# Peptides against a protein of PDB entry 6RGO, part 275

Target 1, 392 residues: chain A of PDB entry 6RGO
Amino acid sequence: MALKLLGFNQDATCFSVISSNKGVTIYNCDPFGKCFELEKSTSNDEELDFLVEMLFSTSLIAVVDKTIGASKRKKLKIVNTKRKATICELTFPHEIMDVIMNRKIICVVLKSDQIFVYDISCMKLLRTIDVRGEKLKSTSKFRNSEAVGDIGVRVSLSTDNNSILCYSSYSKSDKENAPLNDIVVFDALKCIQINVLPAVHQSNIVCIACSPDGMLMATASEKGTIIRVFKTIDTENDEPILVNEFRRGSRPSRISEMKFNHDNTLLACVGESDTIHIFALPVTTTEADANEDDTLQQSSHSLSSSINGLQYISKGLANRFGKIIVSKIPTQSQQRHVAYIKIPENAKYRIGFPKDTTNTIHICGEDGNYLVYSIPRNEVGPCTLVKSNTFD

## One batch from the design tools (peptide; made by RFdiffusion4, then SolubleMPNN)

Design b2_p22_8_s3 (from b2_p22_8, 8 letters changed)
Fold by OpenDDE base, seed 2:
Formats: sequence, C-alpha cells, structure tokens
Structure b2_p22_8_s3 (fold): chain B 392 residues (1-392), chain A 22 residues (1-22)
Amino acid sequence: as target 1 above (392 residues)
Amino acid sequence: DELEKEAEELLEKLEKLKKEEE
C-alpha cells in the first residue's frame, strides 16, 4: 500500500499516516497499535493528502483534507477522536499549507503566506500575521507567487505553554525575488514580536525547528548542508546569538524535518538523504547550580571537555547598512553529527523525541517501519536499534 | 492524565461554542 507519513505528535507517543486504502490512521507507539482511524469520505482512487496535527496523546486533532478535487483544502476541522466527531470547522480564504498546535495555540499557515493564530480554548482568532504584507510595508517587491510551489512560509511552535512561534519571513532586499531567509520569533499568546533574525541563510529557509521550551531554534535552507541553531529570545548587543552551526553534509540535500529532544541536548534532522543525523548541543548550565559546592566527586566524564573550542566569535560584522550578517562560524568550528541512523534512500522518514528518554529517538517510514533507536552519548557512531514494529 | 483532562475540557468548550453558533 502507498503510505504517506504525517509525522509524530509533540512527545512522540503517537504518529499519523495516510493509507491509500483506509484514510488517516494514528498509531500509538507504546503499546504499539492503531488508536484512531479516519475513514475516506470518497471511494475514488484519488491520491489522499491530509494535514493532521494531534494535541499530544489526547482526543483532540486538527485535520485538513488536502486531496486534489476535494473542495476542503481551505477547511480546518477540529475532531474529537473518541467521539469520531467534528466539533469545530473553520474556513480560510486560501489553501491551508500547515497546521501546528500546542495546549494554548493553533497556528494555521495559508498559501497566501498568512499565519492565523488562534486561542485553542475558544478557537478565537488572536492575530493574522501577513508575512507578505510585512514585506510590502518595506519598499521591496513581492516574490512572484508562480515560481516554486514548494517554497512558502515555514513555522515551528514551542510545545510548552510559552507558545514561542518561529516563522520564516522575506528579507528586506530590493531584489524582486527576495528569499525567505529571515526568521521572526513571535509570542503567540501575547501576539508580540520578540525577535528578528535577518539573513540566517543565503537561500530560502525550508525547515525550522523550535525547542520544546522555545529557547532555541534550528534552521536549514534549500541547500540543507548547514544547520544553524540560534537563541530565540536572548540577544547579545541587540544581535542574534548563534549557538551552533552544524554540517549535515557536503552535498546539497533537502531537510524535511528537524527536532530537538526535550532537554535541548540533541538536534535530529531527516530529509531526502539516506541518513538521519543527530547533533549534540552544548548543555547550557543554568548559572543557578554553581553555588552549592557540595563535594560529590561523581566523575561523570561528560563529553563537555572537548567543546572548549566554541569561542563565541560574536564578531557581528555590522556592515555600514545595519544588516546584521550572521557571523559565519569559521568552517573549522562546524560540528558534524555525533550519531546517525541509516535509512532507505527512497523512503521518507519522520522523527520524534520521547519525553521520558532523552537518549532515544522514534522514527517512522513510508516503508511501514516504526523504529526506536538508542543514541550513543559517549562516542560518535551509529544509533542502536532497540525496538521495531511494522504498520500498513 | 492532566493533559488528557485538559484536552477533554477544551473539546467540551468547543462543542458548546459550536452549538451556540448553530
């Protein structure tokens, strides 16, 4: 059967798939099994396309039927999975491109490059962000909408209640084809812009991941060779803080998904390559624990010692035009993966980090494999397969 | 689970709002 992956929920306890014969199926990861099925509304051999966003392991899902010919691509349905009932339906002026949620907020991304921010508790519209309109308020011409249907606004939302929304925005360049290479950090609850990270890549941003706590953000461009990790809120001298620059590879390959683990110690990426890459982040020791001098000599030789070479080269080259050029971390300080998983070259995979086990990763493939891997912490190497299940 | 309970309460609120709009 042709499977299409929709991805994991926020805590990687469930994942969603489209089956060409059944419609949408949600699987529970542990115990492994089907927990929900959304039947096809049509008997036609049309290629099914859906967006499904699940609120953790709960009965609340957001669903968009994106199937071609279905006049439903502008409709968001909120569904109670226990009752198998639509409890709310919203209609948008444009096709829905993405839906993301947490306990407080639903964000709906439209083909118009608009982001609709809703309070989930009452489905009240809090704000419409017009990413294009913000560009027109600058003297810059719009990108012709016709060119590349695959380049649009990308979003990521923190899974916590702080509801930090990161989205890609158009650069303020006078070029007709200004890239989507800026990032805006937005408080989705207060509806305020917190930060703007200009020109984080040279080309369009195609993948964004926010950390669960909203304190970090990872970005990748169309090239997918470099991943950059920034602080979302914190600035140094009104400049963006680049925490990490990772090299996925030397060859261009699109990154489709990135995820932080729950403690912000790992970043995983997946895409068109035969390899899931896992990168280690420096543990930000919160300054709070520095004062209790309690003598417990537990010689945990944490791999902290070799990261001494991250000189914060916060050499912001403030070029004369106030363009914060993100200081390129010298190519010598570009970290590679600490762990990897080999996957089939032609299989699309999705990734998720479980909350309770920060050294494990859940992956699922359009090949019908659900796999749990253990991540090595003390050495650079392959992940170890711990559990395997199949689905169809 | 507290999160499941919160989501059930959210679903009940949304079901009430839908009935008030019909």
Scores: peptide ipSAE 0.265, ipTM 0.859, DockQ to the pose 0.849
Fold by OpenDDE base, seed 3:
Structure b2_p22_8_s3 (fold): chain B 392 residues (1-392), chain A 22 residues (1-22)
Amino acid sequence: as target 1 above (392 residues)
Amino acid sequence: DELEKEAEELLEKLEKLKKEEE
């Protein structure tokens, strides 16, 4: 059967899949089993496509039927899975491309490059973000529906209550084909733009991950060779916003998903390659935890020495919107993975980090495998398979 | 769990709003 993976929830306790014969199925990870099924509403042999976003392990899901020919691609349903009931239905002017949520906020991304931000508690619209801005509305060249449907606004939301929204934006270059290579950091609760990171890659950003606390953001371009990690907020101490640069590989390969673990010590990435890569992040010691054990200091010193090579290009063009953040990190200072998982070359995989075990990763494949891996702490190498289950 | 309770409370709020719009 053709399976399509929708992904893990925020704490990797559940994952969602589309089965051509059954519709949407949600699996619980532990104990492993089906927890919800959304039956196929259409008798047609049409390839099913859905967006499903689950609020952690709860009975609250957001669903979009994206099936070809379905008049429902503009409709968001909020569903109670325990009652099997639609609680509310929102209709948008354009096709829904993505839906993300936490305990406070739902964000809906449209094909029009608009982001609708809602208060989840009352489904009140807080903000409409127009990523194209007011000036570009005049050139209503809708990206022709036939243009490779894969370049659009990317979003990530912090899983905490701070609700930090990171999204890709168009560079202010006067070129008709401005790349989606800027990042905006947005407080979704206050509806305030808190930062803008210009030209974080040379090409369009295709993957974004926000840390659970919203303090870090990872980005990858269409090339998928370099992953950059940024602080979301400017620190008073003139510290570099770019905190890490990781090399996934030398060959171009699309990254489909990135995730931080719950303590911001690991970043995982998956995509079209035969390898899931796991990178170690420096522990950002907030000044409060400086009182306990001396033993972890030795590993942090080797990381700090590589960051000191970030020559800040000088003070001169402090235009209010355009601090050039991308200093040339020397290619020699690019960190490699600390751990990896080999996956089948033609199988799409999704990743999740469980909350309670910072050195464990959950993965699931369109091959019908749900796998739990242990991440090595003291050595660079392969992850160890701990548990496996199959699903249909 | 506290999370399940928070989501049940959210779902109940949304179900009330739907009944007020109908």
Scores: peptide ipSAE 0.280, ipTM 0.862, DockQ to the pose 0.846
Fold by OpenDDE base, seed 4:
Structure b2_p22_8_s3 (fold): chain B 392 residues (1-392), chain A 22 residues (1-22)
Amino acid sequence: as target 1 above (392 residues)
Amino acid sequence: DELEKEAEELLEKLEKLKKEEE
């Protein structure tokens, strides 16, 4: 049976899947089992496509049926899963590409590169962000819609009540084909732009993750070789703060999802590669605990694997207009993963971090596996499988 | 759970608004 993963909820207590035979199924992670099922609206053998966003493990879900016809693809339904009832229905002018929520905000991303920001408590529209609106002053040509399937506005929302929204925006380049390589940081509650990070990659941003507290964001481009982590709000001399630059790999591979753990100590990434990578973030030790851990400094044996080769002296593309965030991090100091999980080739996986166990990661695959791994803290190595379940 | 209660209160508010718009 063809499974399509919709992903984990905010705290990785549940995950959603599309089964070609059943429709949408929501699984609880612990105890493992089905907690909700949304039946197929149609008897047709059409490939099912849905967006499902959950409010944590609650009975509140947002659903978009993308399976059949342009009309349904423009409809957002808010459903009470306990009552099996649609409590609100919104219709948009364009196809819905993504939906994200927390306890305060729902963001709806349209194929028009618009983000609709709603107060969840009353479904009042707070803001329409037109990501093209800054570009429409320069380039009236609608990109021919066929090749656009994979390159759109990406969003991530903090899971806390601060409701920090990070989204990809078009660079101010006069080129008709300006990349989506800027990041805007937006207070979704106050509807205020907090920060703009220009040209964080050379190509379109295809993946963004916001930390649960909204203080950090991770970005990856179409190349998926480098992940950059920035502060969202804080700036240094009005310039964006690059906290980390991680190397996922040497070969281009799309990253489909990234997530921070709940304490901002880990960043995981998954995509088209056979490997989930987990990176350690520098813990800002508050000055108080600096005394005891003096001993563990020694065994940072420089696995300076002599990847001598690619001095990409980025000499050339100082194009006049965009301050490219030049990584101040030397290519030799690009951090590798601290942990990894091997996954089947061509299996799509999704990732989630549970709130209560910062050293564990939940993963689920289109192969029907739900897996819980323990993350090693003191050594670079494979994660250890702790729990395994199957779903259909 | 406080989150479940918050979500139920949100759902009840949205259900009231829907009935006021119909």
Scores: peptide ipSAE 0.283, ipTM 0.865, DockQ to the pose 0.856
Fold by OpenDDE base, seed 1:
Structure b2_p22_8_s3 (fold): chain B 392 residues (1-392), chain A 22 residues (1-22)
Amino acid sequence: as target 1 above (392 residues)
Amino acid sequence: DELEKEAEELLEKLEKLKKEEE
């Protein structure tokens, strides 16, 4: 049977899949097993397509049926899984491309490059964000979205109550073909723009991850060779703070998903390549008062990567159009992965980090494998398989 | 437990709103 992965929930306690014969199935990770099934509404042999966003391990899910007809692709259903009942239904003017939620907010991304921000407690619309803005309404040549691979607005939301929304935006260029290479940081609760990171890549951004606390974001372009990590809120001299620049590989490959672990010490990425890459982030040691005394020369080979804080003051090369290009970290200072997982070629995988185990990663594949790996702390190498289960 | 209770309270609020719109 063809499986299509929908992904993990926010804390990697559950994952959702589409089975061509059954509909949507949600699996619990521990104990491993089916926890919810959404049956097909139709007996047709049509290829199933759904969006499913689950609120952690709770009975609240958001569902979009993208399989049947242009009308259902515009409907968001809030479902109580315990009651197997639709509690709320919203209809949008355009096809729903993505849905993301936390305990406070639901964000709905439309094919029109609009983001609808809702208060989850009452499904009240707080804000409509038009990512194209007023200027691009005049050049409404509908790029037939068919031919150029699915380049749309990307979003990520913090899993905390601060509800930091990061989204890709069109760069301020007078060219009809402006790339989606700016990032906007938005307070989804207050409906205020906090920050704008201009031209974080040279090409369209295709993947964004926000940290659980909303303090960091990771970005990848269509090239998928470089991942950049920025602070979301903090700025230095009104300029974006680049925390890390990671090299996934030398060959272009699309990154489909990135995730931070719970304590912001690891960033994982997955995509079209045979390898999940895991990168180490510098631990911001809060200067806890180092009381003086204990001279214990524990040669903890802390891979204190002495990030010699060469504050590369990004002398933003003002390109001919006054755009600050984030100064590329020299290729020699680009950090590599600290760990990796080999996955089957052509199998799509999704990733999640559990809350309670910062050095564990959950992965699931369209091959029907759910796998738990241990991440090495003190060595660069492969992750160790700890647990495996199969699903159909 | 706390998250599930919060989700149940959210779902109950949404069920009330739906009944007020019908």
Scores: peptide ipSAE 0.358, ipTM 0.884, DockQ to the pose 0.871

Design b2_p22_8_s4 (from b2_p22_8, 8 letters changed)
Fold by OpenDDE base, seed 5:
Structure b2_p22_8_s4 (fold): chain B 392 residues (1-392), chain A 22 residues (1-22)
Amino acid sequence: as target 1 above (392 residues)
Amino acid sequence: SEEEKRAEELLEKLKELKEKEE
């Protein structure tokens, strides 16, 4: 059957799929089973396309029907899955490209490169972010979406209540074809821009992941060879702090999704390649106050594999155009994966990290496989399959 | 859970808002 993956929820307790015969289905991960189905409203043999964003394991979902006509593609429905009822409907001036939420905020990304930020509690519009800015409104050349591939504004939102929104923005170039290679960090609750990371890649950013706490952000470009991890809020001498630079591979391959685990110790990536890569992050020791003397000598022989992650203060190099570019970490200092999962070639997979098991990853494929893997702690190698289920 | 209760309370509030706009 033709399945289309919509993805995991914020804590990987559920995932959503489009079944060619059934419509939208939500599965619970543990215990594994179907928990919701939105039946096809129409008997048309049209290829189903939906956006579905879940609010964790709750009965609240945001749905956009992208299948039928230009009008529905502009409508966001908030649905109670228990009641099978639409509780709110919003109509936008342009097609909805993405929807992301947490317990506080819904962000709606439009084809116009606008981000609408809502307070979820009342569906009040807090902010409209125009990523093109006022000066670019005159160049009404809608990128003909047909010829320039799937390059739009990318967003990621922290899953916590801090509601840190990271989005891709156009670099300040007088060129009509400015790349989406800047990142803006935005407090979605206060509606304040916190930080701007200029030219984090040479090409358009196609994937962004915010950490659950909003303190870290991972970015990947169209090349997908290098993943960069930055601090979101903190700066050093007004320059972005590059925490890590990971090498996914030598061959260009699009990254479709990245996720941090819940303690910011791991970053996973998936995309067009036959491999899910998992990278280790340096443990940010929060300076917890050193005072409590509790001498429990648990001689955990932490094999301090000295991941001397030299905090490479990437001094922004002024390029030939006077733009600050995040200096590339030397290729020898690029970290590789610590773990991997092999997936079928050309299979689309999605990834999620469960909250309670930081060394476990959930994956699901358009092949109808839901898989749980254990991530090795002390060795570089393949993940171990712990659980498998199938869905249709 | 308390989170599910908060989500149901939110869902009811959003429903009540919709019913006032219709």
Scores: peptide ipSAE 0.033, ipTM 0.678, DockQ to the pose 0.833
Fold by OpenDDE base, seed 1:
Structure b2_p22_8_s4 (fold): chain B 392 residues (1-392), chain A 22 residues (1-22)
Amino acid sequence: as target 1 above (392 residues)
Amino acid sequence: SEEEKRAEELLEKLKELKEKEE
């Protein structure tokens, strides 16, 4: 059977899959098993496509039927899984491309590059963000968006109640083909733009991850060779703070998903490559009051690589058009992975970090494998398989 | 859990909203 992965929920307690014969199935991770099934409404041999976003481990899911030929690609359904009932249905002017949520907010991304922000508690529209609207003032030609392939607005939302929304935006270039290489940081509750990170990559951004607390974001371009981690809210001299630059590989490969762990110490990435990469983030030691006394020389070789805080103040190389490009960290100072998982070639995998175990990662594959790995702390190497299950 | 209770309260509110739009 062809399986298509929809991914993990926010806390990696559940994952969702599409089975060509069954429709949507949601699995619990622990105890492992089916917790919900949405039956296929159509008898047609059409390739099933769905968006499913689950609100943590709750009975609330958002569902979009994206199946080709289905008139439902513009409809968002909110479903109670315990009652097996649709409790709300919203219709949009354009096809739904993505749906993300937390305990406060639902964001709906349309093919029109619009983001609809809702208060989940009452499904009230708080804001419509038109990502093209700022560009439309400069470029009168409606280029039919059909020819720009799979490049659309990408979004990520913090899983906390602060509801920090990060989205890709078009660079302020007079060129008709401005890349989606800016990031906007938005307070989804207050409906205020907090920050704008200009030209974070040279090409379109295809993957964004927000940290659970909304304080960090990771970005990857179509090249997928470099991952950049920024502070979301904090700025230094009105410039974006680059925390890390990671090198996934030398060969271009699309990154499909990135996730932070619960304590912002790890960033994982997965995509078209045979390898899931896990990167260590520097623990920002909050200066807790180091009371003087306890000289216990426990040589915890914490690989606190003292990245000497060469705050590379990005000397914004003003290109010929006055745009600040975030200075590339020299290739020699680009951090590599600290851990990895080998996956089957051409198998699509999704990743999730459980809340309670910061050195554990959950992965699931279109090959029908659900796998739990332990991440090494003190060595660079492969992750260790701890648990495996199969699904159909 | 408190999260399940909050989700159930939300689900009832969303149901009541749907019943007012019909």
Scores: peptide ipSAE 0.031, ipTM 0.662, DockQ to the pose 0.902
Fold by OpenDDE base, seed 4:
Structure b2_p22_8_s4 (fold): chain B 392 residues (1-392), chain A 22 residues (1-22)
Amino acid sequence: as target 1 above (392 residues)
Amino acid sequence: SEEEKRAEELLEKLKELKEKEE
């Protein structure tokens, strides 16, 4: 059967899949098993397409049926999985491209490059973010590219209650073909723009991850060769702080998903390549714990390669429009993965980090594998398979 | 869990909202 992965929930306790025969199935990770099934709305052998966003391990899911007709693709259903009942239904002016949530906020991304921000507690619209801006509304030429790969607005939301929303935005170029290479950091609760990171890549951003606490964000372009990690809120001299620049690979490959672990020590990425890459982030020791003098000289040759690579983003080449392109860290200072997982080249995988085990990663594949890996801490190498399950 | 309780409270509120819009 063709499986299509919808991904993990926020804490990787569950994952969602589309089965061509059954509809949507949600699996619990531990104990492993089916916890919810959404039956097909139609008996037709049509290719099923859904968006499903789950609120952690709760009975709350947001569902968009994208299978049938332009009208259904505009409907968001909030479903109680325990009651098998639709609690709320919202209709949007345009097709829903993505839905993300936390305990406070639902964000709905439309094909119109609009982000609708809702208070989940009352489904009140807090903000409509128009990423194209008012001037671009008139070019109603929705890219009719039926190509499954279309470049749209990308979003990521912090899983905490601070509800930091990171989204891709168009560069301030008067060109109709401006790249989606800016990032906006937005407080979704207060409805305030916190930060703008201009031209973080040369091409469109295709993947964004926000850290669980909203303090970090990772970005990848269409090339997927370089991942950049920024501070979301903090700035230095009104300029964005680049924390890390990671090299995924030398060959272009689309990154489909990135995730931080719950303590912001690891960043994982997955995509069209045969390899999940896991990168180590520098532990931002808050200066407070420096006082415990415990002189335990354990000469563990920690591969604390001195990541003194807070390279000042040199005032990059102001493009013709005065935008600073984030300078590439010299290739010699680009960090590689600290760990990896080999996956089948033709299988799409999704990733999740469980909350309670910072050195564990959950992965699931369109090959029907749910896999739990242990991440090595003290060495660069492959992850170790700890648990495996299959799903259909 | 406290999280399940919060989710149930949200689900009830969302149900009440739907019942007011219908």
Scores: peptide ipSAE 0.031, ipTM 0.660, DockQ to the pose 0.888
Fold by OpenDDE base, seed 2:
Structure b2_p22_8_s4 (fold): chain B 392 residues (1-392), chain A 22 residues (1-22)
Amino acid sequence: as target 1 above (392 residues)
Amino acid sequence: SEEEKRAEELLEKLKELKEKEE
């Protein structure tokens, strides 16, 4: 059966798939089983395409029917899964490319490079972000949208209530084809731009992940060889803070998804390669715990000692033209994965981190496998398979 | 759960909004 993965929800308690025969199916992870099915509206042998975003483990989903010919690619449906009823329907001027949500906000990304930000509680439009128009006010020639169907605005939203939205934006380049290599950090609740990270990659950004708390952001370009992790809000001397630079591989391979775990200690990435890579992030010791009591000698040998080398304060060479060159972390300080999962070649996988188990990762494949892995913390190596289920 | 109750209340509010636009 041809399966297409839609991905995990925010806490990896559920995942969504398209089945060619049935339509959309949502699976619960534990206990494993079908929790919702959306039947296909047409009996035709048309290749089904959908966007489905689930609000955690709730009965609220956002659905877009992207099937060719369906004329519904501009319609967002909010559905109650318990009642199998459409409770809200919005029509957009352009095709919907992505939908993301948390408990406060829905963001709708259009093919026009517009982001519509809604208050989920009343479906009120809070902001329209025009990623093209905001820079068209500056004399920069924008990329003609027609030529490269695969490169549009990418977005990620924090899963917390702070609702930090990270999105890709076009660089200020005098070149006719300005790359989508800037990042904007936006408070989606207040509708305020918090930060701008210029030229975080040399080529278009194709994958963004925001941390659950919105404090970190990971980015990958079309090359997918290097992943950069930045602070979202914090700046040093009005410059972006590069926290980590990870090397996925030496060969170009597109990254389709990245996710942080719930405590910001791990970053996972998946894509066209035969390998899911998991990277360790430095534990930000909040300064608060440094003052209290001497007494509890609990010998938790935290692997904190070997990360002494990462104090490369990337002094951004502010070149005379105000281009913040993200200082390249020296290639020698580029960290590799700490853990990995081998997946079938050419199999599309999606990843999710469960909230309650920071050393566990959920993965699902278009091969019909739902897999739970344990992540090694003390050594560099393969993840251990803990649970396996199949779906159709 | 409290989150399920909030989601049900949200679903009811969104239904009421749709019924006012129709």
Scores: peptide ipSAE 0.031, ipTM 0.659, DockQ to the pose 0.834

